# Designs tried in a protein design run: peptides against a protein of PDB entry 4GXB. Part 89

Target 1, 277 residues: chain A of PDB entry 4GXB
Amino acid sequence: VPTEEVSLEVLLSNGQKVLVNVLTSDQTEDVLEAVAAKLDLPDDLIGYFSLFLVREKEDGAFSFVRKLQEFELPYVSVTSLRSQEYKIVLRKSYWDSAYDDDVMENRVGLNLLYAQTVSDIERGWILVTKEQHRQLKSLQEKVSKKEFLRLAQTLRHYGYLRFDACVADFPEKDCPVVVSAGNSELSLQLRLPGQQLREGSFRVTRMRCWRVTSSVPLPSGSTSSPGRGRGEVRLELAFEYLMSKDRLQWVTITSPQAIMMSICLQSMVDELMVKKS

## One batch from the design tools (peptide; made by RFdiffusion4, then SolubleMPNN)

Design b2_p17_5_s4 (from b2_p17_5, 6 letters changed)
Fold by OpenDDE base, seed 2:
Structure b2_p17_5_s4 (fold): chain B 277 residues (1-277), chain A 17 residues (1-17)
Amino acid sequence: as target 1 above (277 residues)
Amino acid sequence: SPVDYPAEEVFENPVFE
């Protein structure tokens, strides 16, 4: 691709647009730095954020596709998809809320975390009670960003990334589930017929391994899975989990976001490794 | 269901306990 100067749109979690002038040849870090500069985010905080490729849904929600890798050219990565639905999003890329303390020390960092958290709550990624919601709204009205974040940090699924509804084979085959990644775990929420909402927590430290599988279903006359066109790729994330002492069991999630889930797992593992060092 | 062109990537977990 010839090197040209282009305008690239990067979105914050709340949909705020950040326009940056970059080269088509600029790599992910170059674009990230440009975004940081545009936002006046200091260099020492850039590492707490990453660029993600997302698909914007009709309701404005983001379906995370993957994290942009270092070698990628964000402009090319997003434009090559030839769809306006795909966007580049800036989001914090760490899991431990302790790192919020570092980011919150800076005005811009604080604003980014605040905007992200507000959005996550509004989108239902962070689970709140009615009373908590009232408290959060009060703090939001006061624009008390630090207090807002401190309260939010105590909430269920704070810092989690929520995926689109998908299917898992746990606790039984073909269970509709909502997967969320955060706090060194995958959370699977499901409601079986006639049952209450259940949540399965799968801690990363109890995963021996995981795998991503990509396949193309063979055309069969009777197995028209609704919504899958001819040749549509099927993605699965499977992990081998220590259910009990010396008992490993595979759990498989079928989702178009399987790659993103795997990226989250790797990211959480990496962060845990850093903590151990 | 049978699938064509399966591709798999496996990740071992170094923090497994």
Scores: peptide ipSAE 0.476, ipTM 0.849, DockQ to the pose 0.418
Fold by OpenDDE base, seed 3:
Structure b2_p17_5_s4 (fold): chain B 277 residues (1-277), chain A 17 residues (1-17)
Amino acid sequence: as target 1 above (277 residues)
Amino acid sequence: SPVDYPAEEVFENPVFE
């Protein structure tokens, strides 16, 4: 693609549109800086956010595809897909809520965290009780953003990314699950027939390794998975987990978002490494 | 997938305990 000036749309978590004028040859950081400038976010806070490629679902929800890497050209990355459902989203890119303190000191940073948190609650990514929901609504009506965030920070799955429903081989084969990544773990929520909702917590520190596998299913007369056409790639995330003392077990998740899950794992590992240094 | 990727990619975890 020739180097040209273009208008690029970047969305916030709540769907708010930020239009920036960039070059087609601008890399991810260049675009991120342009977005920051448009929002009046100071330079020292840019590192707390990243650009993500997402697929917008019919209901307006975002299915995260991957984080845009530093070498990428966001304009090319999104337009090459030739589908309007793909969007670029700005979101915070750290896991430890302690970093919220740094971001919240700035008005723009506070607004970004607030908007993201409201959206995450509305989409059910953050789990709330009825009473907590009432308290949050009260704070939202008062436009008390700091207090809202402080309460939200105590909620279950605050700061998590929630993935689309998928399948895992744990605790049983072909179990439908909802995976969420956050707080240095993968959370697998499932409900087996006749059973209560169960959550499996897989801490990153207990994963020896993980892998992403791609495969092309052989043509079978019956499409076993709805929505997969002939020649579609099957993605799996597998991790080797320390279940108990000296007992490692592989857990495999089959999901189109396996790459994004792996990116989350790497990101959480990186953050933990920083804390250890 | 919108991106080219290898058939298999393995990641070792440096923070494994």
Scores: peptide ipSAE 0.470, ipTM 0.846, DockQ to the pose 0.724
Fold by OpenDDE base, seed 1:
Formats: C-alpha cells, structure tokens, sequence
Structure b2_p17_5_s4 (fold): chain B 277 residues (1-277), chain A 17 residues (1-17)
C-alpha cells in the first residue's frame, strides 16, 4: 500500500467515533498515539489501552477478532478485509482493576473507563442484579463517573471480555457456552437442559498450557457446529487444566474467536508475570 | 470430525502452579 495520508475511524466501546489523520504506513502505536492525542489522553496513560480489530454485529455489538499487534498497520489491517462490518476499537488492555486508579485520576481516562463500563453493562458483559442496575442508573443520571466505576468494580465480571456464544466439550460434548475472559480466568457460562444457569471458572494459574488449532473440515465429515458451511475454517482453543490434584484434562472450545481468547490468556499471563516480578 | 491441514500453536504457561 502506498504511503499516503488517510482518515481512520477508531471507535470507543460505546460506538463513539474518533477520526484521526494518519499515514497508511503508521503502525499500531502510531495510530494509538494519534487517537490519544485526539482524545487529549496523556502519554503516560496510552499504555493502558490497545487497539482491537472487531466485527460489528447487526445489533451493534462488537465481536472481538484480535488485538492489533505492534508491527501491524491498522489502516491496512482493517481495510484489507473489504467489509464495513470490521472496525478498530479502543479499549483498556489490562485486567487488574487496581490499574483503574491510575487511569481514573485523569479526566479523559475516567471518561474512557466510564464509557466502556456503561457499554459493557448495557451489553450484558458485566452482570448486574436489578437493584444494582437501579443504583448504576442513578449514578449515571447524576453523572457521577467515579462513583459509578467504584460500584461497577465490585460487580460480577467487571473487566471481563465477553465472547460470542460458542461450543465447548465441557462439561459434556457439544455444550453451548458463553465464554468470558477476565480476572485471570476463563468463565464458561452454560445452561444445560432442565438446569439453571451454571458457570465454570477456569483459572489461568491452573492451565498448564493452551493451544489454538486451525483446520478445515473434510467434506465427508459431519460438522456438528451449527452454521458452518463446507470448507470453512474451524478454530479451536484448547487448554490443559488441572481439574484436581495430579489430574490434567483438556478442555476444548470451538469458536471463531479462539485466537482472541488465546490473546486474552497470554495477556492475563503477562500481567500475572509482572505482578510476580 | 476429521479435519484437513491442521495448524496448531501451543503456549506454555509460565504461571502454572
């Protein structure tokens, strides 16, 4: 792609559009800096955010595809897909809510976290009771962003990234699940026939390893996954989990977002390593 | 189901306990 000036649209979690003028040759960090400058986000807070490639669904929700890597050219990465449903989104890229304290001290950082949190609640990524929802709405009406965030930080799945409904082989084969990543875990929510909603928690510290597999189903093979046509790439995330003392078991998630799930795992691991050092 | 051309990337977890 020839180097030229272009207007690039970057979305916030709530769908707010940030237009930045960048070069087609600008790498991810360059674009991120441009977005930060446009928002008046201080340089020392840039590292708390990342750019993500997402697919905007019909309902306006974002299906996260992957984090843009440092060497990537965001303009090329998004435009090469030749579909307007793909967007670049700015989102916080840390897991420990303690880092919110650093970000919240700045007006722009506070606004970004607030907007993201509101969106996550509205989209059901953060789980709230009716009473909690009422309290949050009251705080939102008062535009008390700090108090809103402090309450939100106590909520179930605060800071989690929620994935599209997919399939896992746990607790049984071909089990429909909703996976969320956060708090150094993968949460698998499922509802088995005749049962209440259940959540399985898989802590990262109990994962020996994980793998991402990309494959193409054979024409003669019956794909059990609904909606996948012949010849479509199948992505799986599998992790070997310590279920009990000296008992490792593989858990496999079949999802188009397997890569993103792996990125989340790596990111959570990295953050844990920093805490250990 | 049988699959063609499997590609796999494995990640070891350094924080495994």
Amino acid sequence: as target 1 above (277 residues)
Amino acid sequence: SPVDYPAEEVFENPVFE
Scores: peptide ipSAE 0.474, ipTM 0.848, DockQ to the pose 0.397
Fold by OpenDDE base, seed 4:
Structure b2_p17_5_s4 (fold): chain B 277 residues (1-277), chain A 17 residues (1-17)
Amino acid sequence: as target 1 above (277 residues)
Amino acid sequence: SPVDYPAEEVFENPVFE
């Protein structure tokens, strides 16, 4: 791709558009720095954020596709998809809420966390009671960002990334589930027929390994793959989990976001490794 | 049953306990 100066749109979690002038040859970090400069985010806080490729749904929600890698060219990565549904989003890229303290010390960092948190609550990624919702709305009306975040940090699934509804083979075959990643775990929410909402928590520290599988189902005799046509790619995330002492079990999630789930797992593992060193 | 041609990438977890 020839090197040219282009205008690139990067979205915040709340849908705010940040326009930056970059080169088509600028790598992910270059674009991230440009966005930071546009927002007046200090250099020492850039590392707390990443650029993500997302698909914008009809309701304006974001389906996260993957984190942009260091070697990637964000302009090329997003435009090569030839669909306006795909966007680049800036979001915090750490899991431990303790790092919020560093980011919140800066006005711009505070604003970014606030905007993200408001969005996550509005989208139902963060779970709130009616009373908590009332308190949050009051703080939002007062534009008390620090207090808002402090309250939000105590809420269920704060800091989690929520995925689109998908299918898992746990606790039984072909279970519809909603997966969320955060706090060094994968949370699987499901409702079996006639049952109340259940949540399965899978801690990363109890995963021996995980794998991403890409497959193309083909017709075999009278048997066809339900819901998928010939040539359609099926993505799965599977992890081997320590259910109990000396009992490992594979759990498989079938989702178009399997790659993003794997990226989240790796990111959580990396953060845990830093804490152990 | 349908025939799948899988491509796999496996990740070992260094923080496994």
Scores: peptide ipSAE 0.477, ipTM 0.850, DockQ to the pose 0.380

Design b2_p17_6_s1 (from b2_p17_6, 9 letters changed)
Fold by OpenDDE base, seed 4:
Structure b2_p17_6_s1 (fold): chain B 277 residues (1-277), chain A 17 residues (1-17)
Amino acid sequence: as target 1 above (277 residues)
Amino acid sequence: PLYLVGEFYTPEELFEK
């Protein structure tokens, strides 16, 4: 792609558009810096955020495809898909809420966290009770962003990334599940027919390893994900989990977002390593 | 056909035994 100046749209979690003028040859960090400059986010806070490739669903929600890597050219990465549904989104890229303290001390950082959190609550990524919702709405009406965040930090699945409904082989074959990543775990939520909502928590520290695979379903012998036709590429995330003492078991998630799930796992591991060092 | 896209390991120092 020839190097030229282009206007690139980067979205915040709430759908707010940030237009930046960049070069087609600008790498991810260059674009991120441009976005930061546009927002007046200080340089020392840039590292708390990342650019993500997402698919915008019909309802306006974002399906995260992957984190843009350092070597990528965001303009090329998004435009090469030749679909308007793909967007670049700015989102915080850490898991430990303790890092919120660093970010929210800055006005722009605070605004970004606030906007993201509001969006996550509205989309059901963060789970709230009726009373909590009332409190949050009150704080939102008052535009008490710090207080809003402090309350939000106590909520279930705060800081989690929620994936589209998919299928897992746990606890049973072909179980429809909703996967969320956060707090150094994958949360698998499912409701079997006639049963209550169940959640399986899989801590990354009990995952010995994980892998992403790609396959083409065959007419016989294999199950396909709901809505996926024959011959379509099937992505799977499989992790080997320590279920009990000296007992490892593979759990497999079939999802188009398997790559993103893997990225989340690696990111969580990386963060834990930083903390341990 | 099955293709491995990526394989990752939890560092031993993080892995709960």
Scores: peptide ipSAE 0.553, ipTM 0.944, DockQ to the pose 0.746
Fold by OpenDDE base, seed 2:
Structure b2_p17_6_s1 (fold): chain B 277 residues (1-277), chain A 17 residues (1-17)
Amino acid sequence: as target 1 above (277 residues)
Amino acid sequence: PLYLVGEFYTPEELFEK
């Protein structure tokens, strides 16, 4: 691709559009810096955010595809898909809410976290009670961003990424689940027939390993995941989990977002390693 | 056919035994 100046659209979690002029040859960090400059985000806070490739669903929600890697050219990565559904999204890229303190000290950082959190609540990524919702709305009406975030930080699944409904083989085969990644875990929410909503928590520190695999299902007798046609590539995330002392068990999630889930796991591991050092 | 896209291990320092 010849190097030329182009206008690139980057979205915030709430769908706010940020237009930046970049070169087609600009790598992920270059684009991220351009976005930061456009938003007036200080350089020392850039590292708390990343660019993600997402697919915008009909309802406006984002299905995260993957994190853009350092060597990638975001313009090429998104335009090569030749679909307007694919977008580049700026989102915070750390898991420990303690890092919010650093970001919140800056007006722009605060605004970014606020917008993201509002969006996550509105989309149901962060789970709230009726009373909590009322409190959050009150704070939102007052535009008390810091207080809003402080309350949000205490909420269930704060800082989690919620994935599209998919299938897991736990606790039984072909269980429909909603997976969320955050707090160094994968949370699997499921409702079995005749049962109440259940949540399984799988901490990354109890995962011995994980793998992403791709396969083509058999034409006959195969159940495709929602939104997948017959014969489409099936992605799976499998992790070997320490269920109890000296008892490892494989858990497999079938999802087109398996790669993104794996990226989240690696990111969680990396952050934990940083904190441990 | 099944293809491995990637395999990752939790560092021993983090893994709960």
Scores: peptide ipSAE 0.552, ipTM 0.945, DockQ to the pose 0.760
Fold by OpenDDE base, seed 3:
Structure b2_p17_6_s1 (fold): chain B 277 residues (1-277), chain A 17 residues (1-17)
Amino acid sequence: as target 1 above (277 residues)
Amino acid sequence: PLYLVGEFYTPEELFEK
């Protein structure tokens, strides 16, 4: 792609559009800086956010595809897919809620966290009780963003990224699950007919390793997932987990978002390493 | 065919033994 000036649309979590003028040759950090400048986000807070490639679903929800890497050209990355469903989204890119304190000190940072949190609650990524929902709505009506975030920080799955429904081989083969990543773990939620909601928590510190694989099913073979067509690429995330003392077991998640899940795991590891240093 | 896209390890410093 020849180097030229273009208008690039970047979305916030709530769907708000931010238009920035960039070069087609601008890398991820360049675009991120342009977005920050447009929002009046100070330079010292840019590092708390990242650009993500997402697929916008029919209901307006975002299915996260991957984090844009440093070497990428966001304009090329999104336009090369030749589908209007793909968007670039700005989102916070840390896991420890303690970092919220740094971001919240700035008005723009506060607004970004607030908008993201509201969206996550509305989309069901953050789990709330009826009473908590009432309290949150009251705070929204008062436009008390700081108090809203303080309450939200106490909620289940605050700061988690929720993935589309997929399949896992745990606790048994071909279990439909909803995976969420956050707080240095993968949460696998399962509800089978006639059973209570079950959640498996897999801490990254108990994962010895993980891998992403891709495969193409046989043309005449059965699909592993009801919603997947024949001949489609199947992505899987497998991790070796310490179930108990000296007992490692592989868990495999079949999901088109396997790459994003892996990115989340690596990001969690990186953050933990920083905190430990 | 099955292809390995990537393999990652938890650092020894973080991994619970």
Scores: peptide ipSAE 0.549, ipTM 0.944, DockQ to the pose 0.776
Fold by OpenDDE base, seed 1:
Structure b2_p17_6_s1 (fold): chain B 277 residues (1-277), chain A 17 residues (1-17)
Amino acid sequence: as target 1 above (277 residues)
Amino acid sequence: PLYLVGEFYTPEELFEK
């Protein structure tokens, strides 16, 4: 691709569009800096955010595909897919809510966290009761962003990334689940027939290892997962989990977002390692 | 066919025993 100046659209979590003028040859960090400059986000806060490749669903929700790599060319990465459904999204890229304190000290950082949190609540990524929702709306009406975030930080799945409904082999084979990543864990929400909503928590510190695999189902093989056509590539995330003392068990999630899930796991591990240093 | 995209390990210092 020849080096040219182009207008690149980067979305915030709430769908707000940020247009930046960049070179087609600009790498991820260059684009991120351009976005930061456009938003007037200070340089020392850039590291708290990342650019993600997402697919915009019919309802306007974002399905996260992957984090853009450091030496990747965002313009090329998104345009090469030849689909308007794919977007670049700016989102905070840390897990520990303690880092919110650093970001919230800046007006722009505060606004970004606020917008993201509002969006996450509206999309059901953060779980709220009716009363909590009322309280949040009241704070929104008062435009009390700091208080809004402080309340939100106490809510279930605050800071989690919610994935599209997929399938896992736990607790039973071909179990429909909704996976969320956050707080150094994968949360698997499921509802078995005739049962209440259940949540399985898989802490990354109890995962010995994990792997991502790609496969093509055999035409005459077992039944494909719902929504998958014959011959379509199937991505899976499998992790070896310490279920109990000295008992490891493999759990496999079949999802087009397996790569993104793996990225989240690695990111959580990295953050924990930083805390230990 | 099955292909391994990547395999990752939790550092020992983080892994709960």
Scores: peptide ipSAE 0.551, ipTM 0.945, DockQ to the pose 0.753

Design b2_p17_6_s2 (from b2_p17_6, 9 letters changed)
Fold by OpenDDE base, seed 5:
Structure b2_p17_6_s2 (fold): chain B 277 residues (1-277), chain A 17 residues (1-17)
Amino acid sequence: as target 1 above (277 residues)
Amino acid sequence: PLYLVGEFFTPEELFEK
């Protein structure tokens, strides 16, 4: 792609559009800096955010595809997909809510976290009770962003990334699940027939390893997941989990977002390593 | 055919035994 100046649209979590003028040859960090400048986000806070490639669904929800890598060219990465449904989204890229304290000290950072949190609640990524929802709405009406965030930080799945409904082989084969990543874990929510909602929590510190695989199922001999035809490319995330003392078991999630899940796991591991050091 | 996209290991320092 020849180097030229282009207008690139970057979305916030709430769908707000940020237009930046960048070069087609600008790498992810260059674009991120341009977005930060447009928003008046200080340089020392840029590292708390990342650019993500997402697919916008018909209902306006974002399906996260992957985090843009450092050496990628965001303009090329998104336009090469030849579909307007793909977008670039700015989102915070840390997991420990303690880092919110640093970001919230700045007006722009506060606004970004607030907008993201409101969106996550509206989309059901953050789980709230009726009473909590009432409290949040009251604070939102008062535009008390700091108090809103402080309350939100206590909520279930605050800071989690929620994935589209998919399938896992745990606790049984072909189990429909909703996976969320956050707090150094993968949370698998499922409701088996005639049963209450259950959650399986898989801490990354109990994962021996994980892998992402791609395959093309053959018509004969393979089980097809609902909504996916036989012969279509299937992505899977498999992790070897320490279920109990000296007992490792593989858990496999079949999802088109398997890559993003893996990226989340690696990101959580990286953050834990930083804190460990 | 099955293709490996990526494989990752939890660092020993973090892995619970």
Scores: peptide ipSAE 0.555, ipTM 0.945, DockQ to the pose 0.733
Fold by OpenDDE base, seed 1:
Structure b2_p17_6_s2 (fold): chain B 277 residues (1-277), chain A 17 residues (1-17)
Amino acid sequence: as target 1 above (277 residues)
Amino acid sequence: PLYLVGEFFTPEELFEK
């Protein structure tokens, strides 16, 4: 792609559009800085956010594909897909809510966290009771953003990234699950026939390793996932988990977002390493 | 065919034994 000035659209979590003028040759950090400048976000807060490639679903929800890497050219990365469904989204890229304190000290940072949190609640990424929802709405009506966030920080799955419904081999083969990443874990929510909603928590600190694989199903192979077309690439995330003392077991998640899940795991590990040092 | 896209290990200092 020839180097030229272009207008690039970057979305916030709530779908708000931020238009920035960048070069087609600008790398991820350059674009991120441009977005920050457009929003008047201080330079010292840029590191708390990242650009993500997402696919916008029919209902307007975002299916996260991957985090844009440093060497990437966001304009090329999104336009090369030649589909209007793909978008670039700005979102906070840390997991520990303690870092919210740093971001909230700035008006723009506060607004970004607030908008993201409102969106996450509306989309069901953050789990709320009826009473909690009422309290949140009251605070939202009062435009008390700090208090809103403080309450939200106490809620279940605050700061989690929710993935599209997929399939896992745990606790049963071909089990439909909803995976969420946050708080240094993968949360697998499932409802077995005739049973209540269950959640399996898999802490990254109990994962010995994980891998992402790509495969093309064989024509004669078992159909585990209805709706996947013949010849479609299947992505899987498998992790070896310490179920009990000296007992490791593989858990496999079949999902088009397997790469993103892996990125989340790595990001969690990185953050834990930083905190430990 | 199955292809390995990536494999990652949890650092020993973080891994619970």
Scores: peptide ipSAE 0.555, ipTM 0.945, DockQ to the pose 0.756
Fold by OpenDDE base, seed 3:
Structure b2_p17_6_s2 (fold): chain B 277 residues (1-277), chain A 17 residues (1-17)
Amino acid sequence: as target 1 above (277 residues)
Amino acid sequence: PLYLVGEFFTPEELFEK
């Protein structure tokens, strides 16, 4: 792609559009800096956010595809897909809510966290009770962003990234699950007919390793996942988990977002390593 | 065919043995 000046659209979690003028040759950090400048986010807070490639669903929800890497050219990455469904989204890129304190000290940072949190609640990524919902709405009406965030930080799955419904082989084969990543874990939620909601919590510190694989089913073969067409690439995330003392077991998640899940795991590991140092 | 996209290990410092 020839180097030229272009207008690039970057979305916030709530769908707000931020237009930035960048070069087609600008790398991820360059674009991120441009977005920060447009929002008046100070330089010292840029590192708390990342750019993500997402697929916008019909209902406006975002299906996260992957985090844009440092070497990537965001304009090329998104336009090469030749579909308007794909968007670039700005989102916070840390897991420990303690870092919220640094971000929310700044007005722009506060607004970004607030907008993201509101969106996550509205989309059901953050789980709330009726009473909590009432309290949150009250705070929204008062436009008390700091108090809103403080309450939100106590909610279940605050800071988690929720994935599209997929399939896992745990606790049994071909279980439909909803995976969420956060708090140094993968949460697998399952509700079978006539049963209570079950949640499997898989802490990354109990994962010995994980891997992402891709495969193409045989043309005449059966599809393992409902809704998958024949010949479609199937992505899987498998991790070896310490179920109990000296007992490792592989768990496999079949999902088009397997790469994103792996990115989340690596990101959580990286953050934990920083804390450990 | 099956392809390995990536394989990652939890650092020893973090892994609960």
Scores: peptide ipSAE 0.550, ipTM 0.944, DockQ to the pose 0.775
Fold by OpenDDE base, seed 2:
Structure b2_p17_6_s2 (fold): chain B 277 residues (1-277), chain A 17 residues (1-17)
Amino acid sequence: as target 1 above (277 residues)
Amino acid sequence: PLYLVGEFFTPEELFEK
């Protein structure tokens, strides 16, 4: 691709559009810096955010595809897909809410976290009770961003990424689940027929390993996943989990977002390693 | 056919045994 100046659209979690002028040859960090400059985010806070490739759903929600890697050219990565549904999104890229303190010290950082958190709540990524929702709305109306975030930090699944509904083989085969990644875990929410909502928590520190696999399923009229065309690539995330002392068990999640899930796991591991050192 | 996209291991120092 010839090097030329282009206008690139980067979205915030709430859908706010940030237009930046970049070169087609600019790598992920270059684009990220451009976005930061556009937002007036200081350089020392850039590392708390990353660029993600997402697919915008009809309802405006984002289905995260993957994190853009350092060597990638974001303009090429998004435009090569030749679909307007694919977007580049700026989002917080750490898991420990303690790092919020660093980001919140800056006005722009605070605004970014606030916007993301509001969006996550509105989209149901962060779970709230009726009373908590009332409190959050009150704070939002007052535009008390710091207090809003402090309350949000206490909420269930704060800082989690919620994935599209998918399928897992746990606790039983072909269970419809909603997976969320955060707090060094994968949370699997499911409702089996006639049962209450259940949540399984899988901490990364109890995962011996995980892997992403791809396959082309055999044509079967009975096993076609809704929304999947015949012959589409099937992605799976499998992790070997320490269920109990000296008892490892494989858990497999079938999802087109398996790669993103794996990226989240790796990111969690990396952060834990940093904190441990 | 099944293809491995990636395999990752939790560092020993993080893994609970």
Scores: peptide ipSAE 0.550, ipTM 0.945, DockQ to the pose 0.763

